Peptides against a protein of PDB entry 5JXT. Designs and how they scored, part 280

Target 1, 319 residues: chain A of PDB entry 5JXT
Amino acid sequence: SLLPKKEINVYIGMSEMQVKWYQKILEKDIDAVNGAGGKRESKTRLLNIVMQLRKCCNHPYLFEGAEPGPPYTTDEHLIYNAGKMVVLDKLLKRIQKQGSRVLIFSQMSRLLDILEDYCVFRGYKYCRIDGSTAHEDRIAAIDEYNKPGSDKFIFLLTTRAGGLGINLTTADIVILYDSDWNPQADLQAMDRAHRIGQTKQVVVYRFVTDNAIEEKVLERAAQKLRLDQLVIQQGRAQVAAKAAANKDELLSMIQHGAEKVFQTKGAFGTMAEKGSQLDDDDIDAILQAGETRTKELNARYEKLGIDDLQKFTSESAYE

## One batch from the design tools (peptide; made by RFdiffusion4, then SolubleMPNN)

Design b2_p29_8_s4 (from b2_p29_8, 15 letters changed)
Fold by OpenDDE base, seed 3:
Structure b2_p29_8_s4 (fold): chain B 319 residues (1-319), chain A 29 residues (1-29)
Amino acid sequence: as target 1 above (319 residues)
Amino acid sequence: GAQNLFEQRKEVEEENAARLAALAKEAAE
C-alpha cells in the first residue's frame, strides 16, 4: 500500500540581506503598511506589496540591482544571502546521501533560474519544467528524470507546470520552496511523487519564512483547505465564494512581523546565529521545530466547523 | 501613530488566537 505522505513546514529565518530588502519594501510604502490610506488605499497596491515581500522571502536577487557585482559570478553569496537557500543546501546534501531524489516546486520561474545557477554551482544534475517549456521538452525532461538509473537528482518545477497530471514517483522528496495561494495547487504538486507506483515514504518539506508574510499565506491556505474539505464532506457547494483576500486581510498580512523586521539588525533566528554554517544538528532542530509547529497549525483548524471558519475569516483587525 | 497600529494589531491577533483556542477546546469536549 502507498504510505501516507509526511508533510513538514520548515520555518526559516531571513538572512541579513533579506531583512534589509524586506525593510526597504515596507519603507517604500510605509503609509500603506500603516493603514494610513484607509478606504483610499487600492487593493492593487496592497497586492503589489504582498508580491514584493514574497519575492524577498524567496531570494533578494529577484530584485534588480540586488546581486553583488560586477563581476556577476555565481559563488557562496547566492546561498548565504537567502535563508531558504542555506537550508536547501544542507537538506539536499542529506537527501542525496540517503539515495533519495527530489522535486523542488516554486511559484516563480525566476526563482527556478536562481536554482539552476545553484545546481550548476554545486554540480547537481537536474531537469526543469515551467509554464514556458514546450510540450515536447516537457516529455523529454520527464522521461530523462524517470528513466532507470537516471543521474538527474533534482527536478525543478513551477507548481502550475507540475499540476499537469505527470507521474514523478521516481522522486520521494518534495520541497515546496514557496506556497500557492490555493492549497489545492500544492497538493497537486505533492501528488506527482505521492501516487501509485511510489515505493518509498514521501516526505514534503514546505519552506516558510519565519516572522514574515509567508506565515500568513500558510495560515490562509490551511483555513481554505479545511473549509474545502468540510464543504465536500457536507455537500455545501456555496461556501467556496470568499476565495480572494480583502484589503484588511492583505494589510494584516503585510503588517505581520513588520515591527520586528524594522527592529532587527542583521539576520533572524538560526540565520543570525549560524548563517551559512548550519550543521546537521541545526537542521534537525529546524525540522523538529517545524514538525511541532505544523501539528499545532493543523490542530487549530481540525476542530473548527464551516461556520467557525467563516466567522474567523470575516473578522478583520479593523472591525 | 504607526506604532499604535502595530500594537492594536497585536492585541487583536492575541484576542483572535485566544478565541480560536476556546472554540477548539469547546469542540473537543
Scores: peptide ipSAE 0.010, ipTM 0.340, DockQ to the pose 0.038
Fold by OpenDDE base, seed 4:
Structure b2_p29_8_s4 (fold): chain B 319 residues (1-319), chain A 29 residues (1-29)
Amino acid sequence: as target 1 above (319 residues)
Amino acid sequence: GAQNLFEQRKEVEEENAARLAALAKEAAE
């Protein structure tokens, strides 16, 4: 029988470089961040801020002029300048040692470019599929990854490109490097490894930047998923899940952790304490803390009815 | 000590493999 998926949110502190860039993004649009624009503030402007903050949470080199150079060279700086890369680098070593194979999903094709550079730098053999990959090249990449005795350790995918019904049951680890606004897209990504033909325990690691906008993206996605499940179970087809965040919700998401980011000198959490020198015990502590916080997050939504979930989407705009 | 997630996963996989091997043996008898 197929074992249930284990999903664990991995809460990761920002690097010093990420904190500096996160501050810079907030400062550039400080009037919008403070809600000073009121009714005149464009929803498009807030969506742009959200996108920049999510880019920062993924990797600072997603910004023009952030990468050290010229010359532009791949080195250890590619890892230590992003908290997610520091955790990924340690986690992949463990995954490889246990004889597992891994799918890495992102919303951002440009992050996959950084992950390709990382794979080359570490000597990890990989496949890649994104939204621009031709249909024939997708088939070839899937076949190359799934072949018996494949030396391809990593599959890099955009979450949406992975959504196309493909079978990747030759992988048993899934890393969601970032989250989709639609939790169903992430579930569809997980279901590439967690499908008929899987023989191993599938484990999903969802990377979440701690004290940043990604926590609110995750919460919103979890609320939506629970609401969708309850609507299906209760046959209440009329609850049109308001798919798009309103201005106040976007503003609240932008403001989340902003004060702490402005007060922070250097890195956050384990990144401040250990930097790139995370050991095996530090990773175990991060994973254990993540498992606890994941259980707590799920327990908050399990007790909520449809009416409560609809209210929480409005009240979380005022906290 | 609290078994790390990788050790816990390995134990579950070994138990599942043993169960599948037992079922395969019973089906061959």
Scores: peptide ipSAE 0.017, ipTM 0.319, DockQ to the pose 0.018
Fold by OpenDDE base, seed 5:
Structure b2_p29_8_s4 (fold): chain B 319 residues (1-319), chain A 29 residues (1-29)
Amino acid sequence: as target 1 above (319 residues)
Amino acid sequence: GAQNLFEQRKEVEEENAARLAALAKEAAE
C-alpha cells in the first residue's frame, strides 16, 4: 500500500540581501503599500508588487542587476544571498546521504535557471522540465531520471509543467521551493512522486519565507484547499470560492511583515544568527519548528466550516 | 493622527487570529 505523504512547511528567514531588496520593493511603491491610493489603486499595481515580493522571497538574483559582478561567476554568494538556498543546500546534502532522490518545484522558470547554476556548482546531476520544454525533451528527461540506476539526483520542474500526469515515483522527496496560488497545482506536483509505484515514504518540504508575503500566500492556499475539500464532501457546488484576491486582500498580503522588514537591519531568524553556517542541528530545529507550525496551521482550518472559511476570505479588514 | 495602517492591520490580524482561535475552540467543544 502507498504510505501517506508527510508534508512539512519549512519556514525560512530572509537573507540580508533579500531584506534589502524587499525594503526597496516596498519603498518604491510606498503609497500603494500604505493604501494611500485608496479606491484608485489599480489591482494591476498591487499584483505587480506581490509578484516582485514573491521573486524576492525566492531569490534576489531574479532582479536585473542584483547578481554581484563582474566577474559574474557562480559562487557561495548564490546560496547565502537567499534563505531558501541556504536551507536547500543543507537539506539536499542530507537527502543525498539518505539515498533519496528529489523533485524541486517552482512557479518560476527563472528560478530553475538559478537552481541549474546551483546544481552545476555543487556537482548535482539533474534533469529539468519547464513550460518551454519540447514534448520529446520532456519524455527524454523523464526517462533519463526514471531509468534504473539513474545518477540523476534532482529533477527541476515548474509546478505547472510537472502537473502533466508524469510519473516520477523514483523520487521520494518533493521540495516546493515556492507555492502556487492554487493549492491543487501543488498537490498535483506532489502526486508525481506520491503515486502507485512509489515504494518509499514520500516527504514534501514546502519552503515558506517567514515574516513575508509567502506566509499569506500559504494561508490563502490552505483556506482554499480546506474550502475545496469541504465543498466536495458536502456536495455544495455553489461555493464558488472567489478565485481572485481582491484589492484589500492583496494589500493585506503586501503589508504582512512589512513593518518588521523596514525595522530590520540585516537578515531574519536563523539567517541572522548563522547565515550560511547552518549546521545539521539548525536544520533539525528549522524542520521541527516547521512541523509544529504546519500542525498548528492545519488545525486552524480543520475546525472551520464552509461559512467560516468564506467569511475569512470575504471579510475585508476595513468593513 | 493617521493611525498607521500597519497598526490597524496588525490589530485586525490579531483580532482575526483571535476570532479564528475562538472559532477553533468552539468547534472543539
Scores: peptide ipSAE 0.015, ipTM 0.413, DockQ to the pose 0.037
Fold by OpenDDE base, seed 2:
Structure b2_p29_8_s4 (fold): chain B 319 residues (1-319), chain A 29 residues (1-29)
Amino acid sequence: as target 1 above (319 residues)
Amino acid sequence: GAQNLFEQRKEVEEENAARLAALAKEAAE
């Protein structure tokens, strides 16, 4: 029988560079961040701020002129300038040593470009599929990854491209580098490894930038997932979870942690304490803290009924 | 100012967290 997947949220502090870019994004649109536009603030403007903040949480080099250069050279700066890369770099070494293989999912094809540069820099053999990959090239990449004795350690995928019903049960580790607004897209990505033919315990690591917009993206995704589960269980088809965040929800998400980000000089959390010099004990502590916070998050939503979840999503709309 | 909005939000987030904790306690009883 297929073992249940283990899902762990990995809460990661921003690097100093991420904090500086996060501040700049908020400062650029400070009137919108302060809600000073009221009903006049464009939902499109708020969505753009959200997208820039999510880019910052992934990697600062997703912004033009953020990468050091010219000359542009791949070096340790690619890793230490993003908290997620620091944790990824340590976690991948552990995953490889245990004889596991890993799927890495992102919403952003341009982040996969950074992850390719990282794979080349570390000497990791990989496959890639995104939205632009031709159908034949997708088949070839899947076959190359799944072949017996494949030397491909990593599969890089956009979450949406991974949704195509492909079988990747030759991997046992899934890293969600970022989260989809639709929790079903992330579940579909996990189900590429967590499927009939899997012989190992599938472990999912969901990277979440701590004290940032990604915590609110995660909370919203967890609320929606619980609501979807309860709707299925109760047969209440009428609970159309509003698929899109309203303006007030978007503003709430943008403002989450923003004050602390403005007050911060340097990095956050373990990134402030140890920078890129994480050891195996630091990774174990991050994973253990993540497991605890994941259980707490799930327990918060498991006790809520449909009406409570609807009120919670509606009250967040009146803030 | 921006600080007042963040303080108000922190209070609301704490109130919402307390409400969720209370609902979670009532559902466990």
Scores: peptide ipSAE 0.016, ipTM 0.398, DockQ to the pose 0.038

## One batch from the design tools (peptide; made by RFdiffusion4, then SolubleMPNN)

Design b2_p30_1_s1 (from b2_p30_1, 22 letters changed)
Fold by OpenDDE base, seed 3:
Structure b2_p30_1_s1 (fold): chain B 319 residues (1-319), chain A 30 residues (1-30)
Amino acid sequence: as target 1 above (319 residues)
Amino acid sequence: SRAAAEAARRAQKAANLEEKKRQAELEKLL
């Protein structure tokens, strides 16, 4: 029988470079971040800020002029300049030693370009599919990954491209490098490994930048998922979850952790303490803390009714 | 174009990685 998925949110501190770029993004639009734009502030401007903050949480090299150079190199700086890459680099070594194979999903094809550079740098054999991958090349990549005795360790996918019903049950680990606004897109991505033909325990690691906008993206996704479940259970098909956050919701999400980011001169959390020198015990501590916080997050939304889940819980923008 | 700049960056990274590999092989011979 197919074992239930184990899902763990992995809360990861920003690197020093991510903090600097996160500050720079907020400072550039400080009037909008402070809500001083009032009724004149466009939803489009707030969505652009959200998009830049999410890029920062993924990797600072997604910004023009962020990557060191010329000359441009692929080296350890690709890893230590992004908290998610530091954790990924340690986690992949463990996953490989366990004889597991891994799907890595992102919303951002440009992040997959960074992950390709990383795979080449570490000598990890990989496949890639995104939204621009031709149909024939997609089939070839899937077949190359799924073949008996495949030497391909990693499959890099955009979440949307991976959602297209493909079978990747030859992988047992799923890393969501970032989250979709629609939790169903992430579930569909996980279901590439977690389906008929899977023989192993599927483990899903969802990377979440701590003290950043990604926590609020995750909360909104969890809220929506619970609402969708309750609507199905109660037969209340008319309760369309508001498909898009309003201006005040977006502003609250942008403000989340912003004060602490402005006060921070270095990295956050484990990235401040150990940076790229994370050991196996540090990874275990991050995973254990993540498992606890995942249970707490789920328990928060499980207690809420439909009417409560339709209200945006503005937990204070400063908590 | 942005795409051309990104392609040039990737090509330069690949060249630098090859150079580092050659240097590391030379250092093992010393």
Scores: peptide ipSAE 0.033, ipTM 0.603, DockQ to the pose 0.516
Fold by OpenDDE base, seed 4:
Structure b2_p30_1_s1 (fold): chain B 319 residues (1-319), chain A 30 residues (1-30)
Amino acid sequence: as target 1 above (319 residues)
Amino acid sequence: SRAAAEAARRAQKAANLEEKKRQAELEKLL
């Protein structure tokens, strides 16, 4: 029988470089961040801020002029300048030692470009599929990854390109490097490894930048997923989940952790204490804390009814 | 870098194509 997936949110502090870039993004649009634009502030402007903050949470080198150079070289700076890369680098070493194989999903094809540079730098054999990959090249990459005795350790995928019904049951680990706004897209990505033909326990690591926009993206996705489940169970077809965040929801998401980010000199959390020198005990502590916070998050939304899950207020998530 | 990533993707595509050619040659010998 197929074992249930184990899902763990991995809460990761920003690097010093990420904090500096996160501050710059907020400062550039400070009037919008403070809500001072009132009714004049466009939903489009807030969506643009959210997208820049999500890019920062993934990697600062997604911004023009952020990568050190010229000359542009792949080196340890590719890792230590992004909290998610520091955790990924340690986690992949553990995953490889245990004889597992890993799918890494992102929303951003440009992040997969950084992950390719990383794979080459660490000597990891990989396959890649994104939205621009031709159908024949997709089949080729899947076959190369799934072949018996494949030397390909990592499969790099954009979440939506990986969602297209492909079988990747030769992997047992899934890393969601970032989250989709639609929780069903992430589930469809996980279900590439978690399906008929899987012989191992599938473990899903969802990376979440702590004290940042990504916590609110995760909370909103969890809320929506629970609402969708309850609507199906209760046959209430008329409860169209408001598919898009309103202006006030977007503003609240942007403001989450912003004050603490402005007050922070250097890195956040474990990235401030250890930086790139995380050991195996630090990773175990991060994973254990993540497992606890994941259980708490799920338990919060499991207790809520349909009417409560329709209220996206910062206050209703703490009652 | 974006240029390094594009070079790495091209190199990986070339290696995968070479391996496919080698497999297709082996399948013709069997």
Scores: peptide ipSAE 0.021, ipTM 0.458, DockQ to the pose 0.069
Fold by OpenDDE base, seed 5:
Structure b2_p30_1_s1 (fold): chain B 319 residues (1-319), chain A 30 residues (1-30)
Amino acid sequence: as target 1 above (319 residues)
Amino acid sequence: SRAAAEAARRAQKAANLEEKKRQAELEKLL
């Protein structure tokens, strides 16, 4: 029988470089961030800020001139300059030692380019699929990964490309490096490993940058998912009005953690204390804290009715 | 194009990593 999947949100502090770039993004558009633009502030400008902040949460090297070079090298700086990479690097060692195989999903094909550089650097054998992958190459990559006795440890996927009809039950670990604004896209990604033919306990690690916009992205996705579940359960075909994130909601998301980011010198949380020197106990502490916060987050939305959820559900700013 | 610049960056990083590995292998033989 298919075991229920275990989902854990992994809350990760920003690196010092991420804090600096996050500050720079906010400062560049400070009038918009402070709401000083009033009614004249375009929704498009706020969406652009949101997109840049999400890039920062993923990796600072997604910005032009952020990566050290020329010459461009692959070294430990690729890891320690992004909190998610520090946690990923430790977690992958543990996953490999356990004899597990892992799917890594991102919204950003450019982040998969960084993860390829990382895989080559660490000597991890991998497959890749994104939205630009030809149909034949997609089949070949899936077959190579799923082959009996495959030496491919990691599959790198964009969430949307990975969501389309693939069977990847030869993996038992799923890492969502970032989240889709549509929680159904993330579920479809998880369901590549968590489906008929899976023989192991599927574990899903969702990376979330702490004290940043990604917490608000996660909250909105959780609200939408709960609303979708309740609408299905109650047979209320009232399409929860596609409330695209309004300007005030986008502004609130941008402002979340901004003051603390401006006050911070260096990295956040465990990234400030340990940085790249995270040990196995630090990882266990992060996972345990994440499991607790995940239960608290779910419990918050489980208590809400349809009418309460509708007040908070804006559709993904990416439709 | 941006895509061409990104491809060139990846190719350069791959070459630099290969050279670094080659150097580290040579240093182990000394």
Scores: peptide ipSAE 0.037, ipTM 0.637, DockQ to the pose 0.520
Fold by OpenDDE base, seed 2:
Structure b2_p30_1_s1 (fold): chain B 319 residues (1-319), chain A 30 residues (1-30)
Amino acid sequence: as target 1 above (319 residues)
Amino acid sequence: SRAAAEAARRAQKAANLEEKKRQAELEKLL
């Protein structure tokens, strides 16, 4: 029998470099962030701010001129400059020691380029598929990963490219490095490992930058998923869940944690306390805290009816 | 092009990593 997948949100503080870049993104459009533009602010401008903030949460080197150089190097700076990379680096070492194999999903092909540099730096053997990968090369990469005795530890995928019908049951760990706006895209990604033919407990780690826009992206995705479940269960006609956030929702998402980001000197949370010097106990604490907050988040949305889930709430689901 | 600059950056990073590996192998022989 296929075991139920375990899903854990992993809440990760920003590095000092991420905080500095997050501040710069907010400062560049401060009038829009403060709502001073009112109804005149274009939805396109707010969507662009959201996209830049999500890039910052993933890795500061997604910005032009952020990577140190010339000379350009592949070194520990690739890891310590992004909170998600610090946690990923420790987590992958644990996963490998356990004899597990891992799928890493992102929305951003350019983040996969950074993860390739990381894999080469750490000596991890990997496969890659994104939206530009030819059909034949996709088959070859899947077959190379799935072959008996494959030495490929990591599969790097864009969430949407990896969601298309492939079987990756030779992996038992899934890392969602970021989240899709559509929770169904992330579920489809998880279902590449969590499918008939899986023999292990599938564990899904969803990385979430703490005190940042990604918390609100996650809340919105959880809200939508619960709404979709209730609509199916109650047989209510397709409540066209407004697929896209409105301007006020986008503004609220941008403002979330912004004040604390402006007040912060240095890194956030565990990144401020330990930085790149996280040990196995620090990782266990992060995973345990994440498991607790994941249960609390789910319990919050389980109590809400359809009419409540149709309303955007600005209240933190993490408090 | 931006793509050519990114390819050149990746090639330089790869070369620097190879040199770093070579140096680390030499340090183990000493």
Scores: peptide ipSAE 0.049, ipTM 0.649, DockQ to the pose 0.539

